# Ledger of designs, part 66: peptides against a protein of PDB entry 5TUV

Target 1, 107 residues: chain A of PDB entry 5TUV
Amino acid sequence: KEVIDRLRYLKAEIEDLELKERELDQQKLWLQQSIKNVMDDSINNRFSYVTHEDICNCFNGDTLLAIQAPSGTQLEVPIPEMGQNGQKKYQINLKSHSGPIHVLLIN
Target 2, 107 residues: chain B of PDB entry 5TUV
Amino acid sequence: AQECQNLEVERQRRLERIKQKQSQLQELILQQIAFKNLVQRNRHAEQQASRPPPPNSVIHLPFIIVNTSKKTVIDCSISNDKFEYLFNFDNTFEIHDDIEVLKRMGM

## One batch from the design tools (peptide; aimed at target 2 P62)

Design b2_p30_6_s1 (made by RFdiffusion4, then SolubleMPNN; from b2_p30_6, 10 letters changed)
Fold by OpenDDE base, seed 3:
Structure b2_p30_6_s1 (fold): chain B 107 residues (1-107), chain C 107 residues (1-107), chain A 30 residues (1-30)
Amino acid sequence: as target 1 above (107 residues)
Amino acid sequence: as target 2 above (107 residues)
Amino acid sequence: MIIKSEDIKENVLFELSHLGLKKLSGKIAE
């Protein structure tokens, strides 16, 4: 029966897809850990920076704030709301748990 | 028949997830390559200059860039230990992570 | 990742890491 054959085919294919998905999940975890290890390496960490020029080359015509913070820092962006004086408020909240946050005004 | 339809829906959903995960893996690979290129660039630059850059002239990873109009008024409240920052803007802004910046830099 | 203030439809929480920004909660307009 055509339906029975189709069911068998679909079940077998789904099983293969499940294996593929698990493989990709493992690869993702491995790659994420690899990135962390590379970035945490003492030599690489020493040179893991960009310059003011780099940033200026990526952006132009605006005010730029560069915010360096430890990994794990939380960034909250509330929904914009009207302020008490009738001015719309746009806000960013940063909270670090492992070290100080450093802010630079680029331009 | 109904079972066949259900399995076909599941199959398609899994295929889409796999496609998304493959794309995410590609992004991670590019991130790692970009970081390695950044480190190599900086190492070479410091070798040529025979000195490291001034501390306040560079932005260490991880970081974010906030860009807004030059007309935007920015207020900042900082905790005593610099673990918490509150930014207020009177106009819209954009936030870019270091991954996006490295992409724009062509790393 | 690029976050535009105009796309924020509710309070959004992100985490910064070596993998860039990760959205933990909240909705951003498409």
Scores: peptide ipSAE 0.698, ipTM 0.918, DockQ to the pose 0.905
OpenDDE base, seeds 1, 2, 4, 5: peptide ipSAE 0.694, 0.696, 0.698, 0.698; ipTM 0.918, 0.917, 0.919, 0.919

Design b2_p30_6_s2 (made by RFdiffusion4, then SolubleMPNN; from b2_p30_6, 11 letters changed)
Fold by OpenDDE base, seed 3:
Order: sequence, then C-alpha cells, then structure tokens
Structure b2_p30_6_s2 (fold): chain B 107 residues (1-107), chain C 107 residues (1-107), chain A 30 residues (1-30)
Amino acid sequence: as target 1 above (107 residues)
Amino acid sequence: as target 2 above (107 residues)
Amino acid sequence: MIIKSEKIKENVLFELSHLGLQKLSGKIAK
C-alpha cells in the first residue's frame, strides 16, 4: 500500500538525515577547534586586538565600557530588580578563573 | 497511519535542526575569516608604523563592549586580584561580544 | 551576540570564549 511505501521512504530519509546531522556536528567541532588554534597562535594572538577608534566607529552617542577578560570568564546578568533607593538596578557580574579582567572607558 | 505521521514530524524536526546547524557553521566560518582579516590588518598597520600600538590603546580579544546612555551612573566594585568585577547601572545597557564588533567593523 | 538588559527576565549566565559569548543558563525574552 501507499502507506507502507511512505513509511519505508520516510525511514530511509530519516537515516540519511541522521548521517547528515552527524556530519555537521563533526564539522562544527573541527571548525571550533580550528578557530581556537588560530587564535591561540603566538603571532595571531599578538595581533588579536581592536582599537578605540574601531569601537567608536561601531557605536556612537553612548558610554562604552570595553572589558577584556580571559577565555572562560563567566558573565552573569541578574534579573533587574528594585534597588534600596527605589531605583531599578541593572547589574553585570564577571568572574575570571585564569587571569585579571581589564576595563577601559571609551568615549 | 499514526506511525507515518510521527515519522513525518521527526523528519521535519531533523530538517530544521540541520538547517540551524548549517547556519551556525556559516557563522563560524565568517568568524574565522573576520579574525584572520583583523590580524592581517593589524600586522600591516604595525609594519607601516614600525611600532606596536600603546598598550592601553587597544583591546585584546576576547572582549565585550557594554554600552549605555551617557546619563547612566555606573558603579564598579573590583576584587583585589581583579578577577571579579561587579557593575551596577541605574539604567538599561547592552552587551556586545567581540564577534559582533568584528561584524560591525566589516572584517 | 547582543544582550539587552531590557530583555533579561531572569538571571542569565554567559561564558566568554573564542566563540564570543555563550549562554550557559537562563532565558532571554524576545
């Protein structure tokens, strides 16, 4: 019957899709590792920076904080809540485990 | 049959995941290209200047940019080792990672 | 990735890496 044929077709297609998905997963892992290797290269690391001008060209009219931190640094953004003074409080928490955090004010 | 319907749902689900993963891979490729372009730019710039930029004039990767209104009051508490930062804002803010910045830079 | 404080409806945790910011927990509203 048509149903039986459709079932067989669907099962075969799903199997092919499973293979494709696994292939993409492996490609992702490979690419992620490649990016890491490229960025960790001594020469590339030396030149892995942006300038104040670069940042200013991307943003305008605001106060800008540039925060450089080691990979693995955790960033927590709590839910905004009312402060002690009746003002709504917005917060950012950073925690590094491998090195100091550097903050620059960009105007 | 119900089995046929179930398989069709599964098929569609897998197709959507594959599409998402393909998009994510494309983003990773662009990230790698952007980084390489950044390194090339900086390397060339330093060669032309015959010197590296001043230490506090650049922001090394990885970094984030926090932008907020110029009227926003920002309070910062820092641990002694500078491994932990607590930022308090009296108004809303946005956080942009280095990937987003490189995109805006046209890298 | 862009994080807007106005979209934060619960505590959200991110990790900074060579892949930019990665959300580890929490939900961000649309």
Scores: peptide ipSAE 0.687, ipTM 0.919, DockQ to the pose 0.902
OpenDDE base, seeds 1, 2, 4, 5: peptide ipSAE 0.682, 0.672, 0.684, 0.685; ipTM 0.918, 0.917, 0.919, 0.918

Design b2_p30_6_s3 (made by RFdiffusion4, then SolubleMPNN; from b2_p30_6, 10 letters changed)
Fold by OpenDDE base, seed 2:
Structure b2_p30_6_s3 (fold): chain B 107 residues (1-107), chain C 107 residues (1-107), chain A 30 residues (1-30)
Amino acid sequence: as target 1 above (107 residues)
Amino acid sequence: as target 2 above (107 residues)
Amino acid sequence: MIIKSEDILENVLFELSHLGLQKLSGKIKP
């Protein structure tokens, strides 16, 4: 009957969609590896930077911190909470495992 | 039937995930292109200038930009090896990754 | 990716990848 046919159709389609999703996952992984390879290339790595001017052109008039760190560096942003003296505390925690972190103040 | 409805919901759920994954894949492609464009720009610029930029005038990828008000007081604690950073802000901030910057740069 | 401190719903952990931040855990306002 119609319901049975619809069920069979849906099950088959879901199976196909599952395959498609796995395919996309693999493609993503491949592309991520490609990006890594491109960026790790010595020539590309040499030119993999932005200038202060670039940053200034992207942002208007605020204090800007440029934080450069090795890939794999962990960035933790806690929920802002009330600290001592009734002032909210806003934090950023950085932890690198493979090299030093460099910070530049812009503007 | 209830089973049919359940499968239709699952089908739709999977379709949405696939759509999201496709979008993410396209984004990664664009990111790679943007990076290559950045490299080409910098390479050309250095060729024209016949010199590399000063070391402290550029931000090497990967990086993040922290944007906060000019009035924000920022405190930074750094480990001896510079592998760990703790930033404290007395006001709100925004974090922008390098991808966002590249987008804003039109790469 | 743009993260606003005011949008943090849970402590968020990111990883700085070769290109861009990757959220590992936590919740951010949509």
Scores: peptide ipSAE 0.711, ipTM 0.918, DockQ to the pose 0.900
OpenDDE base, seeds 1, 3, 4, 5: peptide ipSAE 0.699, 0.705, 0.699, 0.701; ipTM 0.916, 0.918, 0.917, 0.917

Design b2_p30_6_s4 (made by RFdiffusion4, then SolubleMPNN; from b2_p30_6, 10 letters changed)
Fold by OpenDDE base, seed 2:
Structure b2_p30_6_s4 (fold): chain B 107 residues (1-107), chain C 107 residues (1-107), chain A 30 residues (1-30)
Amino acid sequence: as target 1 above (107 residues)
Amino acid sequence: as target 2 above (107 residues)
Amino acid sequence: MIIKSENILENVTFELSHLGLQKLSGKIAP
C-alpha cells in the first residue's frame, strides 16, 4: 500500500514538473523574442553601444580587442596546437554573412 | 520498489533541469534589464553632451572582447570584404561576450 | 559567456547574436 501510494504520488509530481518545465521553455522563448525586438528597435539600436572607457574599466592590464560583428557571425576557436617552431598556436576565426566585421584595439 | 526508485531518479532529474531553466530565465531577464539600462545611460549622456560620440569611440552591440597579455603578439588577416578575420596569438586569450561585459559594467 | 583558450577541448564554434555567444559545436572544459 505504501509503495503503491508513493508511486502514484511520484507519477503525479513528475507530471506537474513536466508542465512546469514546458512553461519555463515557453517563457524563455518569449523572453528571447522580446529581447530581440527591443534590441532591433530603431531608437534602442542607436544607443546600443559601450565606450572604450567602459571596456577599460572592466579589464585592467590586458591587451583588449573589441570585435563588433553582425548577428549570426560565426566564431571558431580551434584547440590550441603546437606550431612547427615549437610555439603553441592560439587562433580565432570570424566569419560574418550579413556585413563587415569591425575591430578596435582598446589598449 | 525498483519502480519507485526509478521515478525518484526521474523526479530529481526534472527538478535539476527546472532549476537550470529557471537560472537561464533569470539571466535573460537580467540581460534585458542591462540592455535597457545601457540604452538609457547612452541616451541621457548624448542629451547632456548634445552630440553623439565619435564613431570610432564606441562599440556597437553585438560584440565580443578578446583580452590577452600585454606581451601577446597578435596577427590579423582580413578578407577583402572584411567579412572574414583570422587572428593568431602567441599566447592564451579570453573571449567575453557583450552580456558578460554589461554585467561587469553593472548595468 | 567567457571562453578561455586553455579550456578548449575540441574545436569550438560559436554564433554571435543578441543573446551573446551561443556555442554551436565543440567542447569546453568548465
Scores: peptide ipSAE 0.693, ipTM 0.916, DockQ to the pose 0.906
OpenDDE base, seeds 1, 3, 4, 5: peptide ipSAE 0.684, 0.693, 0.690, 0.692; ipTM 0.916, 0.917, 0.917, 0.918

Design b2_p30_7 (made by RFdiffusion4)
Pose (drawn by RFdiffusion4):
Structure b2_p30_7 (pose): chain A 104 residues (1-83, 87-107), chain B 106 residues (1-49, 51-107), chain P 30 residues (1-30)
Amino acid sequence: KEVIDRLRYLKAEIEDLELKERELDQQKLWLQQSIKNVMDDSINNRFSYVTHEDICNCFNGDTLLAIQAPSGTQLEVPIPEMGQKKYQINLKSHSGPIHVLLIN
Amino acid sequence: AQECQNLEVERQRRLERIKQKQSQLQELILQQIAFKNLVQRNRHAEQQARPPPPNSVIHLPFIIVNTSKKTVIDCSISNDKFEYLFNFDNTFEIHDDIEVLKRMGM
Amino acid sequence: MKEVEMGGFIYKYDPEFYELSDDGHLKLKE
């Protein structure tokens, strides 16, 4: 039949696709680990910053609010319902205080 | 028969997912070289100048909140711990540290 | 609700109303 070996063929490709994903899952997991190791060198943390000019060059006009918090800080944005509509940002930081810079 | 329809749908799924994974994989690489160059760029600027801590500097990780000039922004802290509440009377946008690093080049 | 970890932040939002890019641009849908 046309269908029964449309199966054997498809069932012979997904394992290549399955192993490819396993490989891509391993590559991603220790690429992420190598990223974590670089952003926590003490020397590299010292220069892991951006200036006002940089932000202004990438955001034309308007009011800009820069919010800095430690890693793992959770940011929750609810739906713009009505109650006047509500536009709000819920910020939860367990590892430390947050720093807010008003960009001009 | 429906074991044929199930695997063709599953195949495309795996394909569409394996493709997106290869995309975020190079994005992660781009994230590292942009971070390395950003660090190298700041070290060079410090040899021609040190900028003060609370001003003119934003440490990673961070977010950028963009809204209209006529938009009022309120900041509230309550009795509950580890909570921050920002209110806007109008729409806003949130951008990440990764995107601003891309917009500036590297 | 949906959670995405990106740029050292954990974003929690509703994907029916909000659009999140691969680069972390979160905005309201039209």

Design b2_p30_7_s1 (made by RFdiffusion4, then SolubleMPNN; from b2_p30_7, 11 letters changed)
Fold by OpenDDE base, seed 5:
Structure b2_p30_7_s1 (fold): chain B 107 residues (1-107), chain C 107 residues (1-107), chain A 30 residues (1-30)
Amino acid sequence: as target 1 above (107 residues)
Amino acid sequence: as target 2 above (107 residues)
Amino acid sequence: MTTVELSGFKYIYDPSVYELSSLGHLKLKK
């Protein structure tokens, strides 16, 4: 009797959780669309940038590359392989389909 | 008993997914807030300076930051239209999203 | 190899070699 009651309770709870998960999925979708709309606004887009100083304040002691690219740009990071001199080679391959890529060496 | 245990496992899986989705939703909200704060900061800064920043002094969204040791040798190959970039590093690197940068900036 | 879209970029990498956080931090696994 206790097992049967627990079983019924669990089934009911799982059903409620399923509804909650679908609700969260929908909320995520709407929020993502909202963010996109805000970022695509002409006025907001005009001011959607960070400065050289901003980047320098966030990182210290390393060489920094700032890479700006259009939305949807492909960023491929291949598995490191050995070079001709026995040194491992690390690569980043960028491919844009809608506009040019801009690179700035920070330090 | 076994059926009850199976449902409890399923319940726990769903609870974990819901928790993850709630966290992701909160992050999206913070991203939107950070972006709005960034736009407001830049608008105010340009008003005070009575001019926009120099073109090569700012990084427009979306962007990534690549950081590596100062000793790392970096080679770059670029297509004529600047749609493709191939970076070669002789040492390891890390990539940071613009979202992380905004967080580090305190936006 | 896997493909993940994050913050306007489409990341293509081997998840057994690299780790990508939900916050957009990619690095080699230790």
Scores: peptide ipSAE 0.625, ipTM 0.895, DockQ to the pose 0.896
OpenDDE base, seeds 1, 2, 3, 4: peptide ipSAE 0.021, 0.024, 0.025, 0.025; ipTM 0.832, 0.832, 0.838, 0.837; seeds 2, 4 fail the geometry check

Design b2_p30_7_s2 (made by RFdiffusion4, then SolubleMPNN; from b2_p30_7, 11 letters changed)
Fold by OpenDDE base, seed 4:
Structure b2_p30_7_s2 (fold): chain B 107 residues (1-107), chain C 107 residues (1-107), chain A 30 residues (1-30)
Amino acid sequence: as target 1 above (107 residues)
Amino acid sequence: as target 2 above (107 residues)
Amino acid sequence: MEQKELSGFIYTYDPSVYELSSLGHLKLKK
């Protein structure tokens, strides 16, 4: 009787948790859409930038590339492999479908 | 019973996932606030300066920051329309997106 | 290869080699 009651309780609780998880997933999607809407606003878009100084204040001691690209740009990072000369190569492939990509060297 | 134990394990797993998703939602809310703060900062700065910043002094969202050693040799191939970029590095690199930068800025 | 969209970029990477945080930080796994 105790085991049966515990099983019934656990099954009911798990069902409630399933509903809660689905609710959170939906909230995430709505919040992400809200953020996109705010960023797509013409006034907000005009002022949606950081300065060279901002980046320099966040990083030091390394070479930095700032790469700006349109939303939806594909960013591919292939598995590092040995080159023909025996040197290991590391790559970044960028492909935009809606506009040009801009690169700024920092530091 | 074994079934009761299995359900208790599942219950705990679901509770942990829910906790993680709740944390992620809070992070998204903070990201939205950070973006609004960024826009407000830039609007005020441009009003005070009575002009927009120089074109090559700012990076618009969305962007990424590629971080690598100063000793790293970087080669770049660019398409004619600047829609495609191929970066080659002779050493490792890290990528940081704009959200991480805003956090480091304290927005 | 795995795909994930973060901050307007669609990332394509091997999760066994690279780690991508929820905050958009990508680096090689140690």
Scores: peptide ipSAE 0.639, ipTM 0.900, DockQ to the pose 0.877
OpenDDE base, seeds 1, 2, 3, 5: peptide ipSAE 0.632, 0.619, 0.611, 0.029; ipTM 0.900, 0.898, 0.899, 0.849; seed 5 fails the geometry check

Design b2_p30_7_s3 (made by RFdiffusion4, then SolubleMPNN; from b2_p30_7, 9 letters changed)
Fold by OpenDDE base, seed 5:
Structure b2_p30_7_s3 (fold): chain B 107 residues (1-107), chain C 107 residues (1-107), chain A 30 residues (1-30)
Amino acid sequence: as target 1 above (107 residues)
Amino acid sequence: as target 2 above (107 residues)
Amino acid sequence: MTQVERSGFIYTYDPSVYELTSDGHLKLKE
């Protein structure tokens, strides 16, 4: 009887958790749309940038590439493999569909 | 009972997913706040300077930062329309998105 | 291979080789 009652309780709780998870999914969707709307605003878009100084303050000691691309750009990072000279090669493949990609070297 | 144990495992899995989704929502809220702060900062900066920054001195969102050793050799192949980029590195690299950069900036 | 969308980019990588953190950092696994 105790086991049966526990089973009923657990099943009811799982149903409640399922509803909560769906609620969170909905909230995520609406929040993502809100962020998109804010970023797509003409005034906000005009000021949606960082400077070379900003990047340099965040990183030090390494070579830095800043890559700006349109939303929806594909970023592929293949599994490293051996090159012709016997050393591993590492790659980044970028493909956009709505505009050009811009690259800046940060020194 | 075995059925009770199975339901308890499922309950725990759902609780963990809910916790993760709640954390993700909080991150989205922080992203929106950081973006608004960035826009406000840039607006004030341009007002003080009485001019916008030079076009090639800023990186617009969305962007990524690729960092690698100063010794890393980087080769880049670009399509004519600049819609496709292929980067080759002779050593490892790391990628940071604009969200992480804004966090590091304290936005 | 897996696909993850974040920061306007669609990441395609092998999760057994690379790690993409929730903070927006992609690196090789140690």
Scores: peptide ipSAE 0.709, ipTM 0.909, DockQ to the pose 0.929
OpenDDE base, seeds 1, 2, 3, 4: peptide ipSAE 0.705, 0.700, 0.704, 0.706; ipTM 0.908, 0.906, 0.908, 0.908

Design b2_p30_7_s4 (made by RFdiffusion4, then SolubleMPNN; from b2_p30_7, 11 letters changed)
Fold by OpenDDE base, seed 2:
Structure b2_p30_7_s4 (fold): chain B 107 residues (1-107), chain C 107 residues (1-107), chain A 30 residues (1-30)
Amino acid sequence: as target 1 above (107 residues)
Amino acid sequence: as target 2 above (107 residues)
Amino acid sequence: MTTVELSGFKYTFDPSVYELSSLGHLKLKE
């Protein structure tokens, strides 16, 4: 009946959607690899930077830290905890595995 | 029928997930384009200037930007090999990735 | 612990696993 037909239709559509999702996942992986290849290109890598001016134009009125780190660097932002003085601790932890981290103060 | 409703919910969930993945894929494409534009810009700029920028005047990808008030006190502890960084802030901060910067730059 | 997805950044880590040097300090007040 109508219910049975609807069930069949829905099941078929869901199966199709599963295929589409897997396709998208593969496309994403392909594109990610493409991006990696582009960024790892020696010529591109040479020019893969932004300037202080670029950063300043994007952000205004505050202290800006530019933290450059190798790809794969680990970042941790702990949930703020109360310090000894009763003040919340705001923290960033960084761990690189392939090279040094470089920090620049922007304005 | 409850079974129909269950399948419809699942279908909708999958549709939304697919939509999100499609959007993410498009975003990755734009990111790659933005990066290529950045490289082109920098390459052209260096050609015109007949010199590369000073090393400490640029931020190489990948990077993050930490934005905080000028009143915020930042304490940074660094490992001997500079592979580990611990940042302590006495106030809140924002983190922005390089992709967002490129977007703000109009790349 | 808050995880932030960043370009080139992949994972969070347990900071207790690592020891930082007490000799390298930088204070920014600007």
Scores: peptide ipSAE 0.027, ipTM 0.842, DockQ to the pose 0.180
OpenDDE base, seeds 1, 3, 4, 5: peptide ipSAE 0.022, 0.024, 0.023, 0.118; ipTM 0.828, 0.833, 0.830, 0.861; seeds 3, 4, 5 fail the geometry check

Design b2_p30_8 (made by RFdiffusion4)
Pose (drawn by RFdiffusion4):
Structure b2_p30_8 (pose): chain A 104 residues (1-83, 87-107), chain B 106 residues (1-49, 51-107), chain P 30 residues (1-30)
Amino acid sequence: KEVIDRLRYLKAEIEDLELKERELDQQKLWLQQSIKNVMDDSINNRFSYVTHEDICNCFNGDTLLAIQAPSGTQLEVPIPEMGQKKYQINLKSHSGPIHVLLIN
Amino acid sequence: AQECQNLEVERQRRLERIKQKQSQLQELILQQIAFKNLVQRNRHAEQQARPPPPNSVIHLPFIIVNTSKKTVIDCSISNDKFEYLFNFDNTFEIHDDIEVLKRMGM
Amino acid sequence: SSKAYISYDDESALENFNVSGNLDNFHFIS
């Protein structure tokens, strides 16, 4: 039948696809680890910053609000329902205080 | 028969997912070289100049909130701990550290 | 506890910025 070996063929490709994902899952998990190791060198943390000019060059006009918080800080944005509509940002920081810079 | 329809749908799924994973994989690489160059760029600027801490500098990680000039922004802190509430009377946009690093080159 | 540190260069940036709630948790830096 045309269908029974449309199976054997498809069932022979997915393992290549399955192993390719396993490989890609391993590559991603120690690429992420290598990224964590670089952003927590004390020397590298010293220069891990951006200036006002950089922000202004990438955001034309308007009011810009820069919010800085420690890693793992959670940001929750509810739906714009009505109660006047509500546009709000719920920030939760357990590891430390947050720093807010008003860009001009 | 339906064991044929199930695997064809599952195949495309795996394909569409494996493709997106290869995309975020290179983006993560781009994230590292952008971060490395950003650090190298700031070191070079410090040899020609030190900028003060609370001003003119934003440390990673961070977010950029963009809204209209006529939009009023309120900041509320309550009795509950580890909570921050920002209110806007109009729509806004949130951008990440990764995107701003891309927009500036590297 | 929850504390916020707010920085600005010019006072014009405060025209449409407000604080509310527990005021002892806010800190301004010019």

Design b2_p30_8_s1 (made by RFdiffusion4, then SolubleMPNN; from b2_p30_8, 13 letters changed)
Fold by OpenDDE base, seed 4:
Structure b2_p30_8_s1 (fold): chain B 107 residues (1-107), chain C 107 residues (1-107), chain A 30 residues (1-30)
Amino acid sequence: as target 1 above (107 residues)
Amino acid sequence: as target 2 above (107 residues)
Amino acid sequence: SSEIHISYEDESQLDNFKLSGDLSNFTLIK
């Protein structure tokens, strides 16, 4: 009897949670679209940049490369494997489909 | 009963997913705020300077930052159209996205 | 700064990799 009641309660709660999860999914989609719209706005796009100083202030004095590429650019970082010379391969592969990639040496 | 236990597990799983989704939404909100703050900062700065910054002095979004030791040797192969980049490092590196940079900037 | 060597190559000279991902931002493929 108590088990049956508990089962009914749990099932009802799970249904409520499903609704909540769907609500959150919709909110995510809305927010993602909102962000896209904001970033794609011509005025916002014009001012969507950081400076060398900004970057330097964010990181300590190692070599910093800034890689700017169009949205949708694909970044691949293979798992380091032993290379032909016996050294581990530390690689970054970038492929853009819509425009050139620009690299800046910050320091 | 076993069914009750199964539903309790399911309930907990859904609660965790909801929590994760809520956190993701919060992050997206913060990203949007950070971006808007960045734009506002830059607009104000350019107004004060009465000119845009030099093109090579800024990094336009989207971008990534690669951080590596000053001793790291970096080899880069670039396609003729600059759509593809292959970086080879003789040591480890860190990659940070623009979102993280904005966070570090306090935007 | 680190020693950086840059070479320009034809696309055909680069390692052929195929990646897919989100068009809205950088997509990390592992």
Scores: peptide ipSAE 0.033, ipTM 0.845, DockQ to the pose 0.041
OpenDDE base, seeds 1, 2, 3, 5: peptide ipSAE 0.030, 0.024, 0.029, 0.027; ipTM 0.843, 0.841, 0.843, 0.845; seed 3 fails the geometry check

Design b2_p30_8_s2 (made by RFdiffusion4, then SolubleMPNN; from b2_p30_8, 19 letters changed)
Fold by OpenDDE base, seed 3:
Structure b2_p30_8_s2 (fold): chain B 107 residues (1-107), chain C 107 residues (1-107), chain A 30 residues (1-30)
Amino acid sequence: as target 1 above (107 residues)
Amino acid sequence: as target 2 above (107 residues)
Amino acid sequence: SSEIHVYYESPSSLDNFRFSGDLSKFTLHQ
């Protein structure tokens, strides 16, 4: 009896949670589309940038590379493995499909 | 009962997913706000300066920041069309996205 | 700053994580 009641309660709660999860999924999709629309707006796009100063204020002292690439650019950072010369490989691979990649040395 | 235990596990799993999705949604909201603030800042700055910034003085979204030691040697292979980049580092590095930068900027 | 060597080559094959502006902080350590 107690087990049966608990089962009924749990099943009902799970159904409610399913509805909540679906609601959140829809909200996420809507918000993602909203962000896209805002960023794709011609005026917003024109002003969607940061400065060298902004970057320098965020990071200290070392070499800073800024890599600007179109949305959807493929980024790969392989797990460091031993190279042919016995040294670990530290790599970044980038491939764009919609435009050129631009690199700036900040510091 | 075993069934009751299974449902409790499922319930907990769903609760955790919901929590994660709620957090992700909040992050998206903050991202949108940060972007709007960035645009507003830049528009105001350009109005005050009465000119846009020089093309190579700003970093357009989306971008990533690579941070490495000043002693790190970086080899960069670039395709002719600049659609593909291969970076080789002789030491470790950090990657940060534009979202994190905007957060650090206080946007 | 760091010494950077840049040279051009023919396109290669690259695959993996799609950069959409959402990239978690990544740090490589020795």
Scores: peptide ipSAE 0.030, ipTM 0.848, DockQ to the pose 0.035
OpenDDE base, seeds 1, 2, 4, 5: peptide ipSAE 0.027, 0.028, 0.027, 0.028; ipTM 0.844, 0.846, 0.847, 0.848; seed 1 fails the geometry check

